# Designs tried in a protein design run: peptides against a protein of PDB entry 3PUK. Part 47

Target 1, 227 residues: chain A of PDB entry 3PUK
Amino acid sequence: ERGLKSVVWRKIKTAVFDDCRKEGEWKIMLLDEFTTKLLSSCCKMTDLLEEGITVIENIYKNREPVRQMKALYFISPTPKSVDCFLRDFGSKSEKKYKAAYIYFTDFCPDSLFNKIKASCSKSIRRCKEINISFIPQESQVYTLDVPDAFYYCYSPDPSNASRKEVVMEAMAEQIVTVCATLDENPGVRYKSKPLDNASKLAQLVEKKLEDYYKIDEKGLIKGKTQS

## One batch from the design tools (peptide; aimed at target 1 R126 K128 E129)

Design b2_p20_5_s4 (made by RFdiffusion4, then SolubleMPNN; from b2_p20_5, 6 letters changed)
Fold by OpenDDE base, seed 2:
Structure b2_p20_5_s4 (fold): chain B 227 residues (1-227), chain A 20 residues (1-20)
Amino acid sequence: as target 1 above (227 residues)
Amino acid sequence: SELEKRAKKIREFNEELEKE
């Protein structure tokens, strides 16, 4: 099946579940708002059970400790999600789980990464950036998860210029993750708008695509594909 | 590149984790 949902699931299965799989071991999986939506869009609970997940928990909620089990954190690299993780392992006496496998949906900022390293390194068995920062909806349709993207990108207020840049950067990164997931290096097409946001975004995407494929996991340089 | 730096950072971190 060539549907985007199938591709995303396959990537998660390979990059996350296969990466941390141990024979006979069950894990608790912690999800945040984004990854809940992501998994809901591309898999069923039965699929997760087959991958060794016994229970899914919301990282934002207060949870009872299960100290004998390892936890799989599949979360976005946001301050909110990271803070919740840190609460689970920050206290030496009150660790929620036996150990943690952390898989981020995108690049983790250095500030957050350093915070994790400083406080929870002993509890972490694996940390990986998966780079799946979109929600598949249809075979060729996906949704970017960038809060307030519309507001900042289309705001005429000059005071939002800095925020606009951050949002556009995030959008570009997510688009690149889609391309990477689909194993494509597409040409970027856009329609010009009065604010020229599309052009700027396209340039960012092109630059990031180039950078990505220069150092992809396979060490391959891919040519441009039709899109 | 920035991407390379990030990748290196993560790899180094995981290497450290394996030593513990």
Scores: peptide ipSAE 0.372, ipTM 0.872, DockQ to the pose 0.635
OpenDDE base, seeds 1, 3, 4, 5: peptide ipSAE 0.360, 0.355, 0.368, 0.355; ipTM 0.866, 0.863, 0.870, 0.865

Design b2_p20_6 (made by RFdiffusion4)
Pose (drawn by RFdiffusion4):
Structure b2_p20_6 (pose): chain A 227 residues (1-227), chain P 20 residues (1-20)
Amino acid sequence: as target 1 above (227 residues)
Amino acid sequence: SITQEFEHLHAGKLTEKFHF
């Protein structure tokens, strides 16, 4: 099947689970709010055992150290989600697991990355960005994770216009992970209609996905595709 | 030997491997 959640599942399995799967052993997977919704969206937690995950736990709440099991961090590049990881490794009196495998749902800001590049410890065996920043609500419908996006797009023009851009970029980069997961580099068009916001956004997506496929590293897609 | 892999596409850096 080619359901949207099937496509995403195929990505998570190959880009995350298989990438750190050691045939004879199992791992503990850690999730933030987003990755929880993402995984619950495209599979049952039963399927995880077959993928090398024996226990899933919330990265937010404190946990008991299992210093003989390796950890699979499947999280978003969020200050909260990352600060929690730094609690397990490095500063201080650490550690909590035998090894760390970090998989970011999206590009990691240099600011956050530096905070973990230091307290690195020999533990962090891997840190990859897989670029999946959306929810496969239905086999043909997707939703983003841009909190309060509607309000910050149609609010007046007061003080909170600086956030509008923050929301506009968040939408753009997040939409780009939708195209990348579908292995598509589509042409961009907007409606040129009410308030003309699709124009500003269409430009951001066009610019960002040009920069994106300048780096992919999957090497499957470059230049505009038939979409 | 320990191999560490880092991928940082936000900084335009492909997968880099460090060996210890």

Design b2_p20_6_s1 (made by RFdiffusion4, then SolubleMPNN; from b2_p20_6, 11 letters changed)
Fold by OpenDDE base, seed 5:
Structure b2_p20_6_s1 (fold): chain B 227 residues (1-227), chain A 20 residues (1-20)
Amino acid sequence: as target 1 above (227 residues)
Amino acid sequence: VIEQEFENLASGKGKETVVL
């Protein structure tokens, strides 16, 4: 199968499902808003069944305990998603599931990680960061999940300058996850007019790509690719 | 049924599924 969707699915399969797979074991999968969109874009429920997922649930909803089953949390490293996870395992008497496997779609801040570690470390079998923070649309098209990006990038209000920088960094990080998923280190091209936003974003992406490949799992410095 | 549940979840209309 060709295209970005297939590549993303293959990465999720390898990084998430193969990592926690046990023969004959079924899991409940918990998704947040982003990962629901992500999986919906690149797989079907039948694909998830083949990977040992019996059902998927929204992490934000109240759910009945299924104490005999392990849960796979494929979630974004946000306070909201983490807090929902902590509600499932924070009380020894009120654990919703037998154990948890946690896969974050991006770098989990130390503050959130420490909060998890302090409250429910004994319930966690795996905690891993998976660098996938984009939604594939077509073979060469993807969508970023950065709330209010349009508003802050194009706001004329100087008071939003700090938030604009945060949004641009988040977008740059997500673009780098696409490159990492494709194993590419592209030259970044942009249109600078009418605003300098594209230039600033391009510089952030280039810097983050350099940093990523210098410190990647393979310890390889990858040259620029034509993409 | 399972496929529809996944689609419903994606749309935010999903219901809780209890696995026995």
Scores: peptide ipSAE 0.009, ipTM 0.360, DockQ to the pose 0.024
OpenDDE base, seeds 1, 2, 3, 4: peptide ipSAE 0.017, 0.011, 0.016, 0.028; ipTM 0.488, 0.372, 0.495, 0.528; seeds 1, 2, 3, 4 fail the geometry check

Design b2_p20_6_s2 (made by RFdiffusion4, then SolubleMPNN; from b2_p20_6, 15 letters changed)
Fold by OpenDDE base, seed 5:
Order: C-alpha cells, then structure tokens, then sequence
Structure b2_p20_6_s2 (fold): chain B 227 residues (1-227), chain A 20 residues (1-20)
C-alpha cells in the first residue's frame, strides 16, 4: 500500500504493536485525544484487532477495571494523559489493569517521566517514546495538533509572546516527527501572512531537523536532501 | 493558516505540505 497513511500505520505497527506483542495475548488500548485522531486517520478497528487489541478506551473517561488484562497506553506526553495513567496505577489496591505498556507519541519531559517512575514503575512493562506527533491526511498533507496555536500565533497582545514561542516550538517538533517518520531531511519553505510566524516556524524546523539528524533513532547522520 | 512546504527531491516524493 502506498501513501503516508500506510507509512504511519506501518511505523505504529512496528514501534508499538510489534514491540509489546505476545502470542495469544489480548490487550486493552488506551488512547487520548491526539492518538484517537492519529489511529482513526491510518487504520481501522479490524487492523487493531489483528494486532491483539480487543478494546479501545479513552484514557480521559472513567473506566471499569479489567484487572486480568494488560493495557497498552498509546498517549501523548502531556500532564493530562499522564495524570490519567497515574490514576489507573497509582494505588496498589486500585490498579485498573494487570500491567501497562506505555508508548508516548513524542519526547516525554523528565518531570513527567520521573512522576511515572516514582509512582508506577512496578506496573510498567515497557515505556517508549515514538516520534509520531502528526496526523496524516493524504500522501502530502499533514495536520498538526497544537492546542491554541491559532490564538497565540496571531495574538496582538504582547503578553502572549512567551506562549507563542512555546506553541511554535511544539509545532516545529511535530513537523520534525513527520520528517523522521518518512526518513527525510528536507528543505523547508513557508507561506503565511500576516506576521512572520511562518518564517519563524520554518527556522525552528530547520534547526530541529539539524539537531535530530545529528543523532537519530538509527544513529545515522543524514544530510539535507534539499535546501 | 500557516503552510509549510517540505521539499525532498532526492527521495522522489516531491513536495509535502504541512497545514497548521
């Protein structure tokens, strides 16, 4: 199968499902808002069943314990998602599932990681960061998921300048995950008015690409394919 | 709306567009 959706699915299959797969074992999969959109964009429920997922649950919702089953958490490294995970395993007497496999869609900050380690380390069988922080629309179209990006990027209020920088950093990081997923180190072009937001974002992407390909997941150094 | 075009001519995949 051709197309970005197929590539994304294949990466998820390899990085997540194959990593935690055990013969004859079924898991419950917990998703957050982003990963729900991500999986919906590149797979069907039948695909997930084939990968040993029996049920998909929203991590933000109250759920009944299924203590005999292991849980696969495919979530973003956000305080909200992490807090929901911690509620599932934070108490020894109130564990919702038998064990957890955690796959973050991006780099997990040390603060969040340490919080997980301190409270739930014994329940975690695997914790891995997967560099996929975008939603494929079609072969050449990507969607980013950065809350309030529009508001902060176009806010005329100088008090939002610091938040604008944070948002732009987050967007740049997500763009780099697209490149990493495709094993590309491209040149970046931008179109946007008003303001210099696109230019600033492009510069951030270029810088992050350079940093990423100094040491990537495969230990490869990849030069620019285009300037 | 911010549009970023990612160009990788070496891969043969052409231009990719990221919509923000």
Amino acid sequence: as target 1 above (227 residues)
Amino acid sequence: VIVIEIENLASGEGRKEIIL
Scores: peptide ipSAE 0.027, ipTM 0.396, DockQ to the pose 0.020
OpenDDE base, seeds 1, 2, 3, 4: peptide ipSAE 0.025, 0.014, 0.026, 0.024; ipTM 0.371, 0.356, 0.418, 0.429; seeds 1, 3 fail the geometry check

Design b2_p20_6_s3 (made by RFdiffusion4, then SolubleMPNN; from b2_p20_6, 10 letters changed)
Fold by OpenDDE base, seed 4:
Structure b2_p20_6_s3 (fold): chain B 227 residues (1-227), chain A 20 residues (1-20)
Amino acid sequence: as target 1 above (227 residues)
Amino acid sequence: EIVQEFENLASGKPTETIVL
């Protein structure tokens, strides 16, 4: 049985490292909070070295420029991570690296993508979505990164209804990335009692799975420029 | 050691940058 960790690593290797690999070229890899957890769950530093990563840096930190090296940004499509990227390339004086390869763990909203294009397009060699928005814990166990999911899903306060929907959508999207990573389109089973949360989530997952498998994966590539 | 490196990164603790 292929452990989920191994599957995730292989997907990252194929979708990220193989995609931007250039013989003899080393890159600095920038990680955010999520991708740090993700990579730590499925690989070792030695594995990253083998993939041409010389050093890993936290995208949130103020880092010293290494202008002779290209940077691989493996980050979540969040305003925080994107803003940090923009600080690295937003101006000529602030340019920290030679160029950027960006790999988002999930769908990058057009608003964020457009912000990147407007500010840093010349510095970007690749921008791709890879659809891994979960943390493999064990061979068949994963966790989702949805803030306050528990609170909103189980809040009795009707004022939280809209937020509950947002949370469920996010969870469903992340579950779909698990299925996509495993190359599976499963039937969804759930317990309907005592709350309808599981049913709602199941419906969302089913719908999103249908949508996902109807979409050409080539559409997940948002940008490619000369290296 | 490798786990500690990622933990340090995740926590925002200072990490050594080694350019190979």
Scores: peptide ipSAE 0.006, ipTM 0.322, DockQ to the pose 0.024
OpenDDE base, seeds 1, 2, 3, 5: peptide ipSAE 0.015, 0.005, 0.023, 0.006; ipTM 0.528, 0.337, 0.541, 0.334; seeds 1, 2, 3, 5 fail the geometry check

Design b2_p20_6_s4 (made by RFdiffusion4, then SolubleMPNN; from b2_p20_6, 13 letters changed)
Fold by OpenDDE base, seed 3:
Structure b2_p20_6_s4 (fold): chain B 227 residues (1-227), chain A 20 residues (1-20)
Amino acid sequence: as target 1 above (227 residues)
Amino acid sequence: KIVIKIEDLASGKGTEEIVL
């Protein structure tokens, strides 16, 4: 009954928790807005305890230092989340935690990555990108985290054209993460409506699927899955 | 087969469909 939620949880467990697990070690986990929703959708606090997480903290909030513990940052690759991380480790005197493990939910832009490297590289034990940019709702339903997507997709105002493109790109990226999570490289089909939204989104998804599987972690080109 | 539906939450109706 929770097929998609279970798949997402298993992926997070493997890609994040198993990757940084040390026997007998407890970590503080830092979450942002998206990852809070994501974990809430697919796990319970008891599950996180089993994975060695003792406390969950909001990265945006002011927090007391716990300098003897390592921190697990499971965050989106946004300027806001990265800036909060940098405040935790940006100065030697103000380090909130012993060390950091960083797991981004999506591709981290070079600009943000370089900022991290320049200021606190010595504090980082692991930095990895995972590809989960959707929230499972039930076994076969997910939601996308694209603010005002519907508004911009269907706005008749030509001034919103540039924003519509940004929204379409974001939607396509998140759809690809669903395919990646399911380990599928599907063909893309669409039904044309009066608006070109379905066609445009389908083309973006197809392109991004190609890009993703060309550059996968294994360096293997995955062929199209059979329908 | 993955079917993606873009739905208007206000109307509860799907407006676009993509099949993967």
Scores: peptide ipSAE 0.042, ipTM 0.665, DockQ to the pose 0.016
OpenDDE base, seeds 1, 2, 4, 5: peptide ipSAE 0.037, 0.037, 0.038, 0.056; ipTM 0.599, 0.600, 0.591, 0.550; seeds 1, 2, 5 fail the geometry check

Design b2_p20_7 (made by RFdiffusion4)
Pose (drawn by RFdiffusion4):
Structure b2_p20_7 (pose): chain A 227 residues (1-227), chain P 20 residues (1-20)
Amino acid sequence: as target 1 above (227 residues)
Amino acid sequence: SSTEFSIVTDEGKLYKEEKE
């Protein structure tokens, strides 16, 4: 099947689980709020065992160290989600697991990355960005994770316009991961209609997905596709 | 053992580091 959640599942399996899967052994997976919703969206937790995951745990709440099991961190590039990882490795009195495998849902800010590039420890065996920043709500419908996006798009023009841009970029880079997961580099068009916001956004997506496919690394897509 | 970092920097560049 080619359901939107089937496509995403095929990505997670190959880009995450298989990428650190060691046939004979199992791992503990750690999730933040987003990745929880993402995984619950495109599979049952039963399917995870077959993928080398014996236990899934919340990265937020404190956990008991299992120094003989390797950890699979499947998290978003969020300050909270990352600060929690740094609690397990490096500073201080660490560690908590035998090894660390980090998979970011989206591009990791240099600011956050540096905080883990230091307290690295020989543990962090891998750090990848898989570029999946959306929810496959239905086989043909997707939703983003841009909190309070509606308000910060139609609010007046007061002090909280600086956050409108923050929301506008968050939508743009998040939309781009939708195209990348579908292995599509589509042309961009907007409606040029009420308030003309789709124009500002259409430009951001156009610019960001040009920069994106200048880097992919999957090498499957470059230049505009038939979409 | 191996260590691999593969990320996109804020400068729109690919950062990749491999160790053995």

Design b2_p20_7_s1 (made by RFdiffusion4, then SolubleMPNN; from b2_p20_7, 13 letters changed)
Fold by OpenDDE base, seed 5:
Structure b2_p20_7_s1 (fold): chain B 227 residues (1-227), chain A 20 residues (1-20)
Amino acid sequence: as target 1 above (227 residues)
Amino acid sequence: EEQEIELTNDKNELYKEVKK
């Protein structure tokens, strides 16, 4: 396994699988588009079997109930994925699994969380955010999952300025999650482009890194670890 | 069985509810 892939897998193992592990128990794991790509990039089916996952299912598809088994939802905190979850547990008649463990790949908006809490809290054994919103490609290479990032960042249309800012913030957040996963506080470097997107992104990343380490679990402010 | 809904990440604790 390549370095970053191994680190990501270890993070998922500790944050997700170890958190809901029960000896001798098998679970069904529900994935969305992002987490399917994520797990495919950093593990094998045999690895998942070792973690007590018997079957992987696509959350977007209609699935037959397996009411005797608990379900592990490893999904992005999007309306689409949340709505699919709610269809699985939103009513007694539609309850597909025994119980649910939910792990979001990043920040879940209060509105979505409250919607879940209001509709199916009794079915949820665990609900947590884990900061893994990137796809490891190589040892030190990853891909961000930000829809339309290229379009908005490089759009010459001033009307897209507000959307560009939102995209830039999302990208910065995902970069910070990589740093957090690797336990690094890098010195951010960039090359200026005609639109200064790299500079803006770098500034956002630096700010978010500072915020993260200032308020992290250990209360530790780390110095710059890499260039 | 104890039930815990804890929405937390490495940075912040957002929500926590424990049900028995």
Scores: peptide ipSAE 0.052, ipTM 0.624, DockQ to the pose 0.486
OpenDDE base, seeds 1, 2, 3, 4: peptide ipSAE 0.019, 0.038, 0.019, 0.030; ipTM 0.537, 0.641, 0.546, 0.571; seeds 1, 2, 3 fail the geometry check

Design b2_p20_7_s2 (made by RFdiffusion4, then SolubleMPNN; from b2_p20_7, 11 letters changed)
Fold by OpenDDE base, seed 2:
Structure b2_p20_7_s2 (fold): chain B 227 residues (1-227), chain A 20 residues (1-20)
Amino acid sequence: as target 1 above (227 residues)
Amino acid sequence: EKREIELTTDENKLYHEYYE
């Protein structure tokens, strides 16, 4: 089996760079904290140059306008990242770039999506979700973008029970993106140090996998993977 | 039969292992 890093890169290349590529066109790419880590885990700067990226900028930083160039936003669907995007294009008189292509790493909530549509729709050439919400580390090893995830999952403190549920939901959603990236719909077992949370997480993943493979991102029905 | 995976957590990493 191919390493997870290579699979992730291939998906990003196809879903993001090939999707917005125009011959002879260079773009500025805006990254947030997660996508910086993501790209760093699976590609080199030379790879990005080959994909038509001339400059990489941090979306959170104040940036000078480059009004003649289009911007590729590869960002997480978070209020923080979306707000930064809106600052770049929210003012008709002060657009930082010529136009925007937006690729979200995960499902963008309707609230955020509507906010974007209401203010910047004319500036957006593409908006897509690619469903990669993990960082590949090794061939079959990855990390998630859930703050304090494992702390809450393994916390014996009853006061953390509510947070634990939220964290497990988030983890399960991100784990589904691993399976989706690998194009698999497996049964899920979870082995953890002796806490009941392992079973709960596995169940959540299985449930979300079922939902995901009923209808994919494009509304297509996908079949189950069988042994 | 449906393919199965076993997820294992070590520190902040998840291991994706296949069982067929």
Scores: peptide ipSAE 0.339, ipTM 0.879, DockQ to the pose 0.021
OpenDDE base, seeds 1, 3, 4, 5: peptide ipSAE 0.105, 0.067, 0.145, 0.081; ipTM 0.767, 0.723, 0.794, 0.738

Design b2_p20_7_s3 (made by RFdiffusion4, then SolubleMPNN; from b2_p20_7, 11 letters changed)
Fold by OpenDDE base, seed 2:
Structure b2_p20_7_s3 (fold): chain B 227 residues (1-227), chain A 20 residues (1-20)
Amino acid sequence: as target 1 above (227 residues)
Amino acid sequence: EEIEIELTTDDNKLYHEKKE
């Protein structure tokens, strides 16, 4: 058993591949930096082939059109990835692919969603958020992807205080996706050396968990594990 | 300095972040 890796793969299989599966249909899958790492951490190319993916393309690279095929965009809800998608479908001249299925790893801001809707709505067959914003590393170990997290969290410069808060919010949101993926409302413990950053982060996680598990996906209240 | 968060599940598993 691969632990967290298996759980992540199972969620991706259900939430992404099963969601857009069509009998006999192959898709091109577009990945960004994060989703490349994510899939590499929990599956093999053979697994993707079994899910109807013929080829994987990097969303950031220039690609030749394959107009007869639908594309599966498994991407982060970032301006960079969204802009690349828009380049594929936003042109009035020619679209890269027949249609798009978009699966965001996390919550897509309204600004980005509206931008997509305004330019590419007719090309989109599905748009979904799957809430996996972490990389499974081991059975019970994950990593986060928050740019400059180390710098801002440990900066002694007061001018970085606002950015530190943004980073901690992002970290907390990503940690909640671990809990959501596990279908757990865990107790949150922390260790801090020497500052109280870990305490602050733990509080943010606890608050977000409370909000998330008011009603679970099945319409039930998820019980809280004691910390 | 380190930030360490530990998640304890109902089945008493402990999850934690690996620092890169």
Scores: peptide ipSAE 0.369, ipTM 0.896, DockQ to the pose 0.020
OpenDDE base, seeds 1, 3, 4, 5: peptide ipSAE 0.040, 0.048, 0.213, 0.034; ipTM 0.448, 0.567, 0.831, 0.566

Design b2_p20_7_s4 (made by RFdiffusion4, then SolubleMPNN; from b2_p20_7, 11 letters changed)
Fold by OpenDDE base, seed 4:
Structure b2_p20_7_s4 (fold): chain B 227 residues (1-227), chain A 20 residues (1-20)
Amino acid sequence: as target 1 above (227 residues)
Amino acid sequence: EKQVIELTTDENKLLKEEKF
């Protein structure tokens, strides 16, 4: 199948599961809100079992320690998700799992990365950024997870202008991850009416695509991989 | 009315995103 869902799954399989796979080893997988939606859109539990995942846990919830198992964190690079990870490994007494593999769905800001490194580096076996910040819906359709995007994009209130820009930037970044997932640098077309939102977004996408393809497309590997 | 952005790849593959 050449649909977007299959492409996304294949990328996740390659970038995440194959990267941390050890023969005969089972892992607990920790998901946040976005990655829950993402995986739900492109795979089944049986697929995850085949990739060595025995249990899926919500990173935001209180969880019982499983100290004999390694954890695979597939999470967004947000303060909320990072803080939850830090609670799992930030204290020796509170260490919930044997070790962690971390895969971020997008670029992790250095501030967050350094915070992780400072507190949990010894527990981390792998930390990698992948570029999948969208939800595949169909073979040719995807959605973005940008809170209140509709409200800010279509708000007549001038006071929302700054927030609209932030939302547009976020959407553009996520669209670039679609392109990255497809290994494509596409031309961007848009419907300019009735509002200029599509035009603005298109311009942002084009700019970000240009910037993206000047750097390594395969994502970033951060932290030290422990053999 | 939804705004539509289309991404056209070199392989003539179209991705559509409809916004709001």
Scores: peptide ipSAE 0.021, ipTM 0.373, DockQ to the pose 0.019
OpenDDE base, seeds 1, 2, 3, 5: peptide ipSAE 0.019, 0.023, 0.022, 0.009; ipTM 0.315, 0.353, 0.365, 0.357; seeds 1, 2, 3 fail the geometry check

Design b2_p20_8 (made by RFdiffusion4)
Pose (drawn by RFdiffusion4):
Structure b2_p20_8 (pose): chain A 227 residues (1-227), chain P 20 residues (1-20)
Amino acid sequence: as target 1 above (227 residues)
Amino acid sequence: STLEERAEKIKEFNEEREEE
């Protein structure tokens, strides 16, 4: 099947689970708020065992060190989600697991990356960005994770316009991961209608996905596709 | 671009890790 959640599942399996899967052994997977909703969206936790995951645990709450098991960090590039990882490796009195495999749902900010590039420790065996920043609500419907997006788009023009841009970019890069997961590099069009916000956004997505496919690294898609 | 720089840093970091 080609359900939206089937497509995403095929991506997670190949880009995450298979990428660190060692046939004979199992791992512990760690999730933040987003990745929890993402995985609960496109599979049952039962399917995870077959993918090399014996235990899943919340990266937020403190956990007991299992220094003989490798850790699979499947998290978003969020300060909170990352600070938690740094609690397990490096500073201080560490560590908590035998090895660390980090998979970011989206591009990691240099700011956050540096905080882990230092306290790296020989542990971090891998750090990848898989570019999936959406929820496959239905086989044909998707939703983003842009908190308070509606308010910061139609609020007046007061002090909190600086955040509008933050929300506008968050939508743009997050929409881009939808196209990338579908292996599509579509042309961009907006409605040129009420308040003309789709124009500002259409430009951000157009610019960002040009820069995106200048890097992909999957090499499957470059230049506009038939969509 | 910012994205290119980030992607390169991640790639180089992984190369360093493979060497160890």

Design b2_p20_8_s1 (made by RFdiffusion4, then SolubleMPNN; from b2_p20_8, 10 letters changed)
Fold by OpenDDE base, seed 5:
Structure b2_p20_8_s1 (fold): chain B 227 residues (1-227), chain A 20 residues (1-20)
Amino acid sequence: as target 1 above (227 residues)
Amino acid sequence: SELEKTYKSIKEFNKELEKL
């Protein structure tokens, strides 16, 4: 197994599966597009079975109720995924599962979180943010999941400036989740380019790293690690 | 920050859930 994939798997195992594990209990796991890719990159179905997952379902699809089983939602904190979750539990008469454990791959905006709390809090047994928003490719290689990142970052059109900033923020957040997963606080290095995208991204990453470690559950501010 | 606020909110929510 390649190093980064193993690290990611261990993080998911600890943050998600161990957190909601109950002896003898099987769960249905609901995945979205990102988490499907994520799990596919770092584990096998046999691994999930060992963690007490009986079946995997796509959150975007219409699914038949399995009311006797609890559901583990491992999803991105997006309106689309949250809305699908809310459809499963938002109506008292239409609850798909016995209860829900929700694990977000990134921070969940307050608006979405409040929406969840307001509609289906009684069905939720756990809600956590695990901060894994990247796909491991190789031992030390990961892929960011930021739509149209290349287009906006390298667009010469000034009208795309606002979207470029949004994309760069998203990339910075995902890079920080890699660092968090690896338990690293790296000194950020970059090569300057004509559009200065690298420096801007580096600054965003540094800022977000600082913010992350300030609010880290361990309360540890780590020094810069060697790159 | 928004992130801090979210974490606080989730933490509080989880505490409430643990009481159930």
Scores: peptide ipSAE 0.027, ipTM 0.500, DockQ to the pose 0.772
OpenDDE base, seeds 1, 2, 3, 4: peptide ipSAE 0.015, 0.005, 0.005, 0.007; ipTM 0.330, 0.316, 0.318, 0.321

